# Ledger of designs, part 97: peptides against a protein of PDB entry 3T6J

Target 1, 375 residues: chain A of PDB entry 3T6J
Amino acid sequence: PIVESYIGFIESYRDPFGSRGEFEGFVAVVNKAMSAKFERLVASAEQLLKELPWPPTFEKDKFLTPDFTSLDVLTFAGSGIPAGINIPNYDDLRQTEGFKNVSLGNVLAVAYATQREKLTFLEEDDKDLYILWKGPSFDVQVGLHELLGHGSGKLFVQDEKGAFNFDQETVINPETGEQIQSWYRSGETWDSKFSTIASSYEECRAESVGLYLCLHPQVLEIFGFEGADAEDVIYVNWLNMVRAGLLALEFYTPEAFNWRQAHMQARFVILRVLLEAGEGLVTITPTTGSDGRPDARVRLDRSKIRSVGKPALERFLRRLQVLKSTGDVAGGRALYEGYATVTDAPPECFLTLRDTVLLRKESRKLIVQPNTRLE
Target 2, 372 residues: chain A of PDB entry 3T6J as posed
Amino acid sequence: PIVESYIGFIESYRDPFGSRGEFEGFVAVVNKAMSAKFERLVASAEQLLKELPWPPTFEKDKFLTPDFTSLDVLTFAGSGIPAGINIPNYDDLRQTEGFKNVSLGNVLAVAYREKLTFLEEDDKDLYILWKGPSFDVQVGLHALLGHGSGKLFVQDEKGAFNFDQETVINPETGEQIQSWYRSGETWDSKFSTIASSYEECRAESVGLYLCLHPQVLEIFGFEGADAEDVIYVNWLNMVRAGLLALEFYTPEAFNWRQAHMQARFVILRVLLEAGEGLVTITPTTGSDGRPDARVRLDRSKIRSVGKPALERFLRRLQVLKSTGDVAGGRALYEGYATVTDAPPECFLTLRDTVLLRKESRKLIVQPNTRLE

## One batch from the design tools (peptide; made by RFdiffusion4, then SolubleMPNN)

Design b2_p14_5_s2 (from b2_p14_5, 7 letters changed)
Fold by OpenDDE base, seed 3:
Structure b2_p14_5_s2 (fold): chain B 375 residues (1-375), chain A 14 residues (1-14)
Amino acid sequence: as target 1 above (375 residues)
Amino acid sequence: GGLAGPVYPVVRAP
């Protein structure tokens, strides 16, 4: 078997400033069959990047073909086990040198094990479909999230010599219609500028890329889905995201007005964006469970994903990218913190919903490190 | 450091 590993100070999610890495490591075996699907996605990546909702001037100047491998994890030492990884964690290196993507396939497989009777916050008519397609939809989402989410976009930079990596006279900000007015100076990084929101903001961008691009027929074809199956995978992927946005409330601390998990904050932000789109796209309905206690249902109107959801997500995703590219911390913070705010204001009453989420909290999943042998 | 947000979590930690 092909063995991959890494170890060191890698991920900065536990640093409030997003700069200091947690010491972590893993040992994994390459899953050749699943890796082949991701290689097909890599082969289409340059074309799919053009489908993202920003001008080419806000995308990387040159496409650098990354690696993408599916891994079965044997051991993982760290505070959290990811489904996917994109490295290195430096935008400048990603932009100029390239990157590597991995999907932790057996971690995903464990996440797929959901008992129907314990599945919360979904309509009964969605539960079987959700169980059936959760796994496949996650494979799609992880692939897009890592490769085309974290792997996309350009930072506008002025180097130490005063040279720009963009044409100041011709590049136009698509949101303002004006020339570029802000950029990263020498020594400034994504984390140094956006600080406390940097991690969650980037995760939100990557998740949004996944939802946006999973609507593209070529993406579903790469993963082996066609016709009704492809539409079901899309539906379940979007449904999973809006459900995750509700579940995210577990990780909000009202007393401190802060989030304890960057990805969950990101998913809540996406939920807020899709709720704002209106037109019956997403509905969260408080209910009473069979036990007589509070419950809730999330409904996603399948017929409105493309007509309502996609345009809303497109506009939001473009704004995220433009603000990131230009280093506009004030604008970025205003946008992101606005959607990340949790109040009890009607109609959503998110603080009340949080109580329901906590009441219906699922048991903690345990990941047991396996042994493997050649048979 | 530099970027923040390279992972897609399944097992969620505080």
Scores: peptide ipSAE 0.033, ipTM 0.671, DockQ to the pose 0.152; fails the geometry check
Fold by OpenDDE base, seed 1:
Structure b2_p14_5_s2 (fold): chain B 375 residues (1-375), chain A 14 residues (1-14)
Amino acid sequence: as target 1 above (375 residues)
Amino acid sequence: GGLAGPVYPVVRAP
């Protein structure tokens, strides 16, 4: 078996300012069969990057072919086990030196193990489809999230010598139609500038890339899905995201007006974007459960994903990238915190829905070290 | 960065 490991101060999600890394480490075994799918995705990455909704001037100048490996984790030491990883976490290094992607395949498998009768917030007619395609759709999402989410976009930088990594005279901001007015100075980083929103904002961008690019036929083909299966994978991926946005309310603390989990905050933001799109794309309906207590149902109109969902997500994703590239903290904060705000305003009444989410909360799964054997 | 699964939010993963 091929063994991979890493150790060190890597992820900064537990730092409110996104600066201090948490010490973590893992030991894992390479899953060759699953890695082959991600290798095909890597082979198409340069072309798929062009499908993202920003000008080439906002993308990396040179494509650096990354590694992407599916891993079965044996041991993970840290505050939590991710489904996917993109490292290093420094944008400058990602742009100049490259990066590595991993999918923790057996972590994904644990996420698949939900009993139908315990599956919350879905319509009955969606449950079987969700159970069937949750795994495959999540493989697609993780691959896109890591490789083309975290692995995409350019930061505009002025170096210590005063040189720019972009042409100030010719590069146009697609949102304003004007020349670039802001950038990162020497020593400024994504995390240092965006601080309290940096981690969640970046995860939101990466998740949005996943949803956006999973609509591309080539992506589904890479993962081995065609025809009706491909459409079902797309549907379940989007359905999973909007459901996750509702579930995210568990991780909001109203009394402190803060989020306790960056990915969940990101997923809530995406839910808000898709709700704002309107036209019946996403509907959250409060209901009464069989136990007589509050419940809810999330509905996603499959027929509106491309016509309503994609354009809404495209615009939002472009704005995220433009604000990130230009180091526009004020604009970025206004956009992101606007969608991340949780109130009890109608029609959604998110604080009331939060009570429902908490009431229907499933017991937290405990992941323990697996056994491994050579056959 | 690391992606936390939707059902199992890793405190560390956004």
Scores: peptide ipSAE 0.034, ipTM 0.692, DockQ to the pose 0.244; fails the geometry check
Fold by OpenDDE base, seed 2:
Structure b2_p14_5_s2 (fold): chain B 375 residues (1-375), chain A 14 residues (1-14)
Amino acid sequence: as target 1 above (375 residues)
Amino acid sequence: GGLAGPVYPVVRAP
């Protein structure tokens, strides 16, 4: 078998300032069969980057072909096992040196073992479809999230010599229609500037890229989905995201006004964006469960994903990227914290919904380390 | 970065 490993101070999700890495490591075996789909995605990456909703001037100047491998984890040392990995975590290095993508395939496989009777917050008519397509849709989402999410976008930089990596006279901010007015100075990084929101903001951008690009027929084809299956994968991917946005409330601490998990905060933000789009795209309805206690249902109107959801996500995703590229911390914080704020304001009453989420909370899932043997 | 999925209990197959 082909064995891959890494070890060191890598992920900064546990640092409130997004800068200090947690010491972690893994040992894994390459899954050749599953890696083939991601190789096809890599082969289309340069073209798919052009489908993102920002001008080429806000994208990397040179595409660097990354590695993308599906891995079966044998052992993982850290606070949590991810479904996917993109490294390095430094945007400047991603731009100039490239990056590597990993899907932790057996982690994903375990994630799919949801019992129907334990599946919360979905309409009954969606449960079977969700169970059937959660796995495949998540493969698509992970691939897009890592490769084209974390792997996309340009930071505007002025180096120590005063040189810019963009043309100040010709590059226009698509949101303002004006020339670029802010950038990263020498020694400034994404994490150093955006600090407390940097990790979650970037995860939100990457998740949004996944949702946005999964609508592209070429992406679905790469993963082997066509026709009705492709539409079901899209629907379940979006449904999973909006459901995750509700589930995210578990990770909010009202007393401290803070989030304890960056990805869940990101998913809540996306839920808020899609709710704001209106037009019946997403509906969260408080209900009463069969036990007589509070429950809720999330509904996503499939017919409005492209007509309502996509345009809303496009505008939001473009704003995320523009603010990131220009180092506009004030604008970025205002945007992101605005959507990340949890109140009990009608109609959603998110703090009340949080109580429902906590009431319906599933037991913590435990990942048991696998073994391998020679036959 | 790493995409955090729901932590699923991996039951060791015998």
Scores: peptide ipSAE 0.035, ipTM 0.684, DockQ to the pose 0.386; fails the geometry check
Fold by OpenDDE base, seed 5:
Structure b2_p14_5_s2 (fold): chain B 375 residues (1-375), chain A 14 residues (1-14)
Amino acid sequence: as target 1 above (375 residues)
Amino acid sequence: GGLAGPVYPVVRAP
């Protein structure tokens, strides 16, 4: 077997300022079959990057072909085990030196262990479909999230010599129609500028890229889905995201007005964006469970994903990228914190829904080291 | 120092 290992101060999610790495280490075995799918995704990456909703001037000048492998984790030491990884975490290094992607395939399998009768917040008609396609849709989402999410976008930089990595006279901000008014100066980084929102904001961008690009037939084809299966994978991926946005409320602390998990905050933001789109795309309905206690149902109208959801996500994702590229912290914070705000305002009453989410909370799953053998 | 990179968790994290 091909063995991979990672060790060091890698992830910064536990740093409130998003800069200091937590010590992490894992040992894994390469899954060759799944890695082949990700290699096909890598082969299409340069083309797929052009499908993202920003001008080429806001994309990397030079495509650097990354590595992408699927790994079965044997052991993991850290505060949390991810489903996918994109490294390094430094956007400047990603642009100049490239990056590596991994999918932790057997971690994804843990998420599938929920029994149908315990599956919360879904309509009964969606449960079987969700169970069937959750795994495949996660593979798609993780691949897109890591490779084309974290692996996309340009930062506008002025170097220590005063030179710009973009043409100030010709590059136009697609949101304002004006020339670029802000950029990263020498020594400024994504994390240093965006600080407390940097991690969650970037995760939100990456998740949004996943949702947006999973609509592309070429992506589904790379993963081996066609026709009705492809549409079901898309639907379940979007359904999972809006459900995750509701589940995210578990990780909000009202008393401190803070989020305890960057990815969950990101998913809540996406939920808010899709709710704002309106037109019956997403509906969260408070209900009463069979136990007589509060419950809720999330509904996603499949027929409105492309007509309502995609345009809403496109606009939002473009704004995220433009604000990131230009280093517009004020604009970025205003946008992101606006969607990340949790109140009890109608119609959603998110603080009340949070109580429901906590009431229906599942016990934390334990990930146990697998047995291995040579054959 | 070690490497750094964003992650994608599917399961609920503490």
Scores: peptide ipSAE 0.030, ipTM 0.658, DockQ to the pose 0.105; fails the geometry check

Design b2_p14_5_s3 (from b2_p14_5, 6 letters changed)
Fold by OpenDDE base, seed 3:
Structure b2_p14_5_s3 (fold): chain B 375 residues (1-375), chain A 14 residues (1-14)
Amino acid sequence: as target 1 above (375 residues)
Amino acid sequence: GGIAGDVYPVVRAP
């Protein structure tokens, strides 16, 4: 078997300022069959990057072919086990040297195990479809999230010698129509500038890339889906995201006005964006469960994903990228914290919904570290 | 530094 491992201070999610890494490590075996699908995605990455909703001037100057491997985890030491990883966690290195992506396949398999009777917040008509396609749709989302989410975009930089990595005279900010007015100076990084929102903001960007690009037929084809199956995978992927946005409320602390999980905050932000789009795209309805206690249902109108959802996500995703590229912390914070705010204002009444989410909270899923042998 | 570590979580950790 092909064995991969890493160890060290890698992820900074536990640092409020996003700078200090948590010591973690894993040992895993390469899944050759699943890795082949991700290699096809890599082969199309340069083309797919052009489909993202920002000008080429906001994308990497040169495409650097990354690695993408599916791994079956034998052991993982850390505070949490991810579904996918993109490393290194330095924008300058990603931009100039490249990066590596991994999907933790057997971790995903565990996440797929959901009992129908325990599946919360979905309409009955969606439950079977959700159970059927959650796994495959999540594979698509992870692939896009890592490769084309974290692996996309350019930071505008002025180096220590005063040189810019962009043409100040010709590059136009697509949001303002003006020349670029802000950038990263020498010594400034994504984390140092955006600080407390950096991790969640970047996760939100990556998740948004996944939702946006999963609509592309070529992406679905790469993963082996076509026709009605492809449409179902798209639907379930979007449905899973809006459901996750509701579930995310578990990780909000009202008394401290803060979030305890970066990815969950990101998913809530996306839910808010799609709710703002209106036109019946997303509906969250408080209900009464069979036990007589509060419940809720999330509904996504399949027919409005492309007509309503995609344009809304496009505009939002472009804004995220432009603000990131230009190092516009004030604008970025205003945008992101605006969508990340949790109140009890109607019609959503998110604080009330949070109580419902907590009431319906599922048991934490656990992964037992496996042994392996050659047979 | 640079970018906050980018993992796609399956386990919902606090």
Scores: peptide ipSAE 0.032, ipTM 0.655, DockQ to the pose 0.139; fails the geometry check
Fold by OpenDDE base, seed 4:
Structure b2_p14_5_s3 (fold): chain B 375 residues (1-375), chain A 14 residues (1-14)
Amino acid sequence: as target 1 above (375 residues)
Amino acid sequence: GGIAGDVYPVVRAP
């Protein structure tokens, strides 16, 4: 078998300042069959990048074809096992040298273990569809998240010699209509500038890219979905994200006003964006469970994903990218922390919902890692 | 970076 591994100080999710990497390592076996779908996605990446809601001037000047491989992880040493990985974690290197993407296929397969009777916060009518398509939709999301999320966008940089990697006279900020007023100086990085919000902000951008681009027919075709199946995959992907935004409250600590999981914080932010869009797109309804205790239901109006959800996400995603590209920490922090704030304000009453989420919390996830044999 | 999986408990045996 083809074996891949990596080891080192890689992920900075546990650093409050997003800079210091945690020692991590994995050993995995390449899944050739599953890699084929991601290879097709790579083949379309240059075209799909143009579908993102920012001007070409905010995208990489030259497309560098990355690798994308599906891996079955044999051992993973770290604080958490991801479903997908994009490395290196340095935007300048991603921009100039390229990057590699992996999908941890056997981690993704966990989605197929979902039990209907244990599935929380969904309407009964959505449960079977959710169970059926959660895995496939998550494959789509992971592919987009890694390749076109983390793998997209340009940082505006002034090098040590004073040269810019963009034309100061012609490049316009699409949010302000003005010339570019801020950028990264030599030695400044995404993590060093955005610090406490860097990890979650970037995950939010990547997740948003996934939701946004999964609406594109070509993406669904690449993954083998057409017609009604494609629409169901889209619906379940968005539904999963909205549900995840509610589940995310488990990882918020009200007493410390902080989040303990960057991806979950990102998913909560997306939920807030979609709730703000209004028009009945997303509804969270407190209910009473069969046990007589508090419960909740999340509803996503399928018919409003494109008409209401997409435009809202487009605007938000563009803002995320523009603020990232220009190194506008003040603007980025104001935007992101605004959506990441958890209060008990009506109508959502998120702190009250958090109590419900905690009440309905399932047992700790345990992953007993596999082994393999030589034939 | 990498996308996190879901929160459902699971035990994967060889």
Scores: peptide ipSAE 0.168, ipTM 0.728, DockQ to the pose 0.390; fails the geometry check
Fold by OpenDDE base, seed 5:
Structure b2_p14_5_s3 (fold): chain B 375 residues (1-375), chain A 14 residues (1-14)
Amino acid sequence: as target 1 above (375 residues)
Amino acid sequence: GGIAGDVYPVVRAP
């Protein structure tokens, strides 16, 4: 077997400022079969990047082919085990030196262990479909999230010599129609500028890329889905995201007005974006459970994903990227914190829904080291 | 001197 190991100060999610890495390490075995799918995704990455909703001028000048491998984790030491990884975390290095992607395949499998009768916040008619396609849709989402999410977009930079990595006279901001008015100066980084929102903002961008590009037939084909199966994978991926946005409320602390998990905050933001789109795309309905206590149901109208959801996500994702590229912290913070705000305002009454989410909270899964054998 | 990376969690964080 091919063994990979990572060790060091890697993830910065526990740093409120998103800069200081937490020490972690893992040992894993390469899953060759799943890695082959990700290799196909890598082979199409340069073309797929062009499908993202920003001008080429806002994309990397040179495509650097990354590694992408599926791994089965044997042991993991850290505060949290991810489903996928994109390294390094520094956008400047991603642009100039490249990056590496991994999918932790057996971590995803653990997340699937929810029994049907305990599956919360879904309509009964969606539960079987959700259970069937949750795994495959996660593979798609993780691949897109890491490779084309974190792996996409250009930062506009003025170097220490005063030179720009973009043409100030010709590059146009697609949101304003004007020339570029802001950029990263020498010594400024994504994390240093966006600070407390940097991690969650970037995760939101990456998740949005996943949802957006999973609609592309070529992506589904790469993962081996066609016809009705492809449509079901798309539906479940989007359904999972809006459900995750509701579940995210667990990680909000009302008393401190803060989020405790960057990815979950990101998913809540996406939920808010899709709710704002309206037109019956997403509906969250408070209900009463069989125990007589509060419950809720999330509904996603499949027929409106492309007509309502995609355009809404496109506009939002473009704004995220433009604000990121231009280093517009004020604009970025206003946009992101606006969607990340949790109130009890109708019709959603998110603080009330949070109580429901906490009431229906599942026990945390325990991940233990598996047995291994050579055959 | 460490390596940095972004992650995608599926399981609930503590």
Scores: peptide ipSAE 0.034, ipTM 0.651, DockQ to the pose 0.108; fails the geometry check
Fold by OpenDDE base, seed 2:
Structure b2_p14_5_s3 (fold): chain B 375 residues (1-375), chain A 14 residues (1-14)
Amino acid sequence: as target 1 above (375 residues)
Amino acid sequence: GGIAGDVYPVVRAP
């Protein structure tokens, strides 16, 4: 078997300022069979990048073909085991040197295990479909999130010699219609400028890319989905995201007005964006469970994903990218923190819903260290 | 970075 490992101070999720890496390491075995679908995604990456909702001037100048491998983890040391990884975490290096992606296949397999009777916050009519397609749809989301989420976009930079990596006279900000008025100076990075929101903001961008691009027929074809199956995968992927946005409330601390998990905050933000779109796209309904205690149901109108959801997400995702590219911290913070606020305002009453989420909280899943054997 | 799954979510230190 092919063995891969990495070790070091890599992820900064535990740093409130998003700068200091936590010590992390793993040893894994390459899953050759599962890696094949990600290789196909890599082969289409350059074309798919053009489908993202920003002009080419806001995308990387040169496409650098990354690696993408599915790994079965033998041992993992860290605060949490992700489903996928994109490294390095430095945008300048991503632009000039490239990046690597991995899917932790056996971690995903554990996450796929769901008992129907314990599945919370879904309509009964959606449960079987959700159970059937959660795994496959999440494979799509992970691939897009890592490769085309974290792997997309350009930072506008003025180097120490005063040279720009973009044409100041011709590049136009698509949100303002004006020339570019802000950029990263020498020594400034994404994390150093955006600081406390950098990690969650980037995760939100990556998750949004996943939702947006999973609507593209080519993406679904790469993963082997066509016809009704493709539409079901889209539906379940979007449904999973809006459900995750509700579940995310577990990781909000009202008394401190802060979030404890970057990905969950990102998913809540996306939920807020899709709720704001209106037109019956997403509905969260408080209910009473069989135990007589508070419950809730999330509904997603399948027929409105493309007509209502996609345009809303397109506008939001473009704003995220433009603000990131231009280093507009004030604008980026205003946008992101605006959607990340949790109040008890109607109709959603999110603080009340948080109580419901906590009441229905699932036990934390554990992964046991696997063994290997020769057959 | 990476997408968090349902197993051992990465929690930000307080």
Scores: peptide ipSAE 0.123, ipTM 0.674, DockQ to the pose 0.264

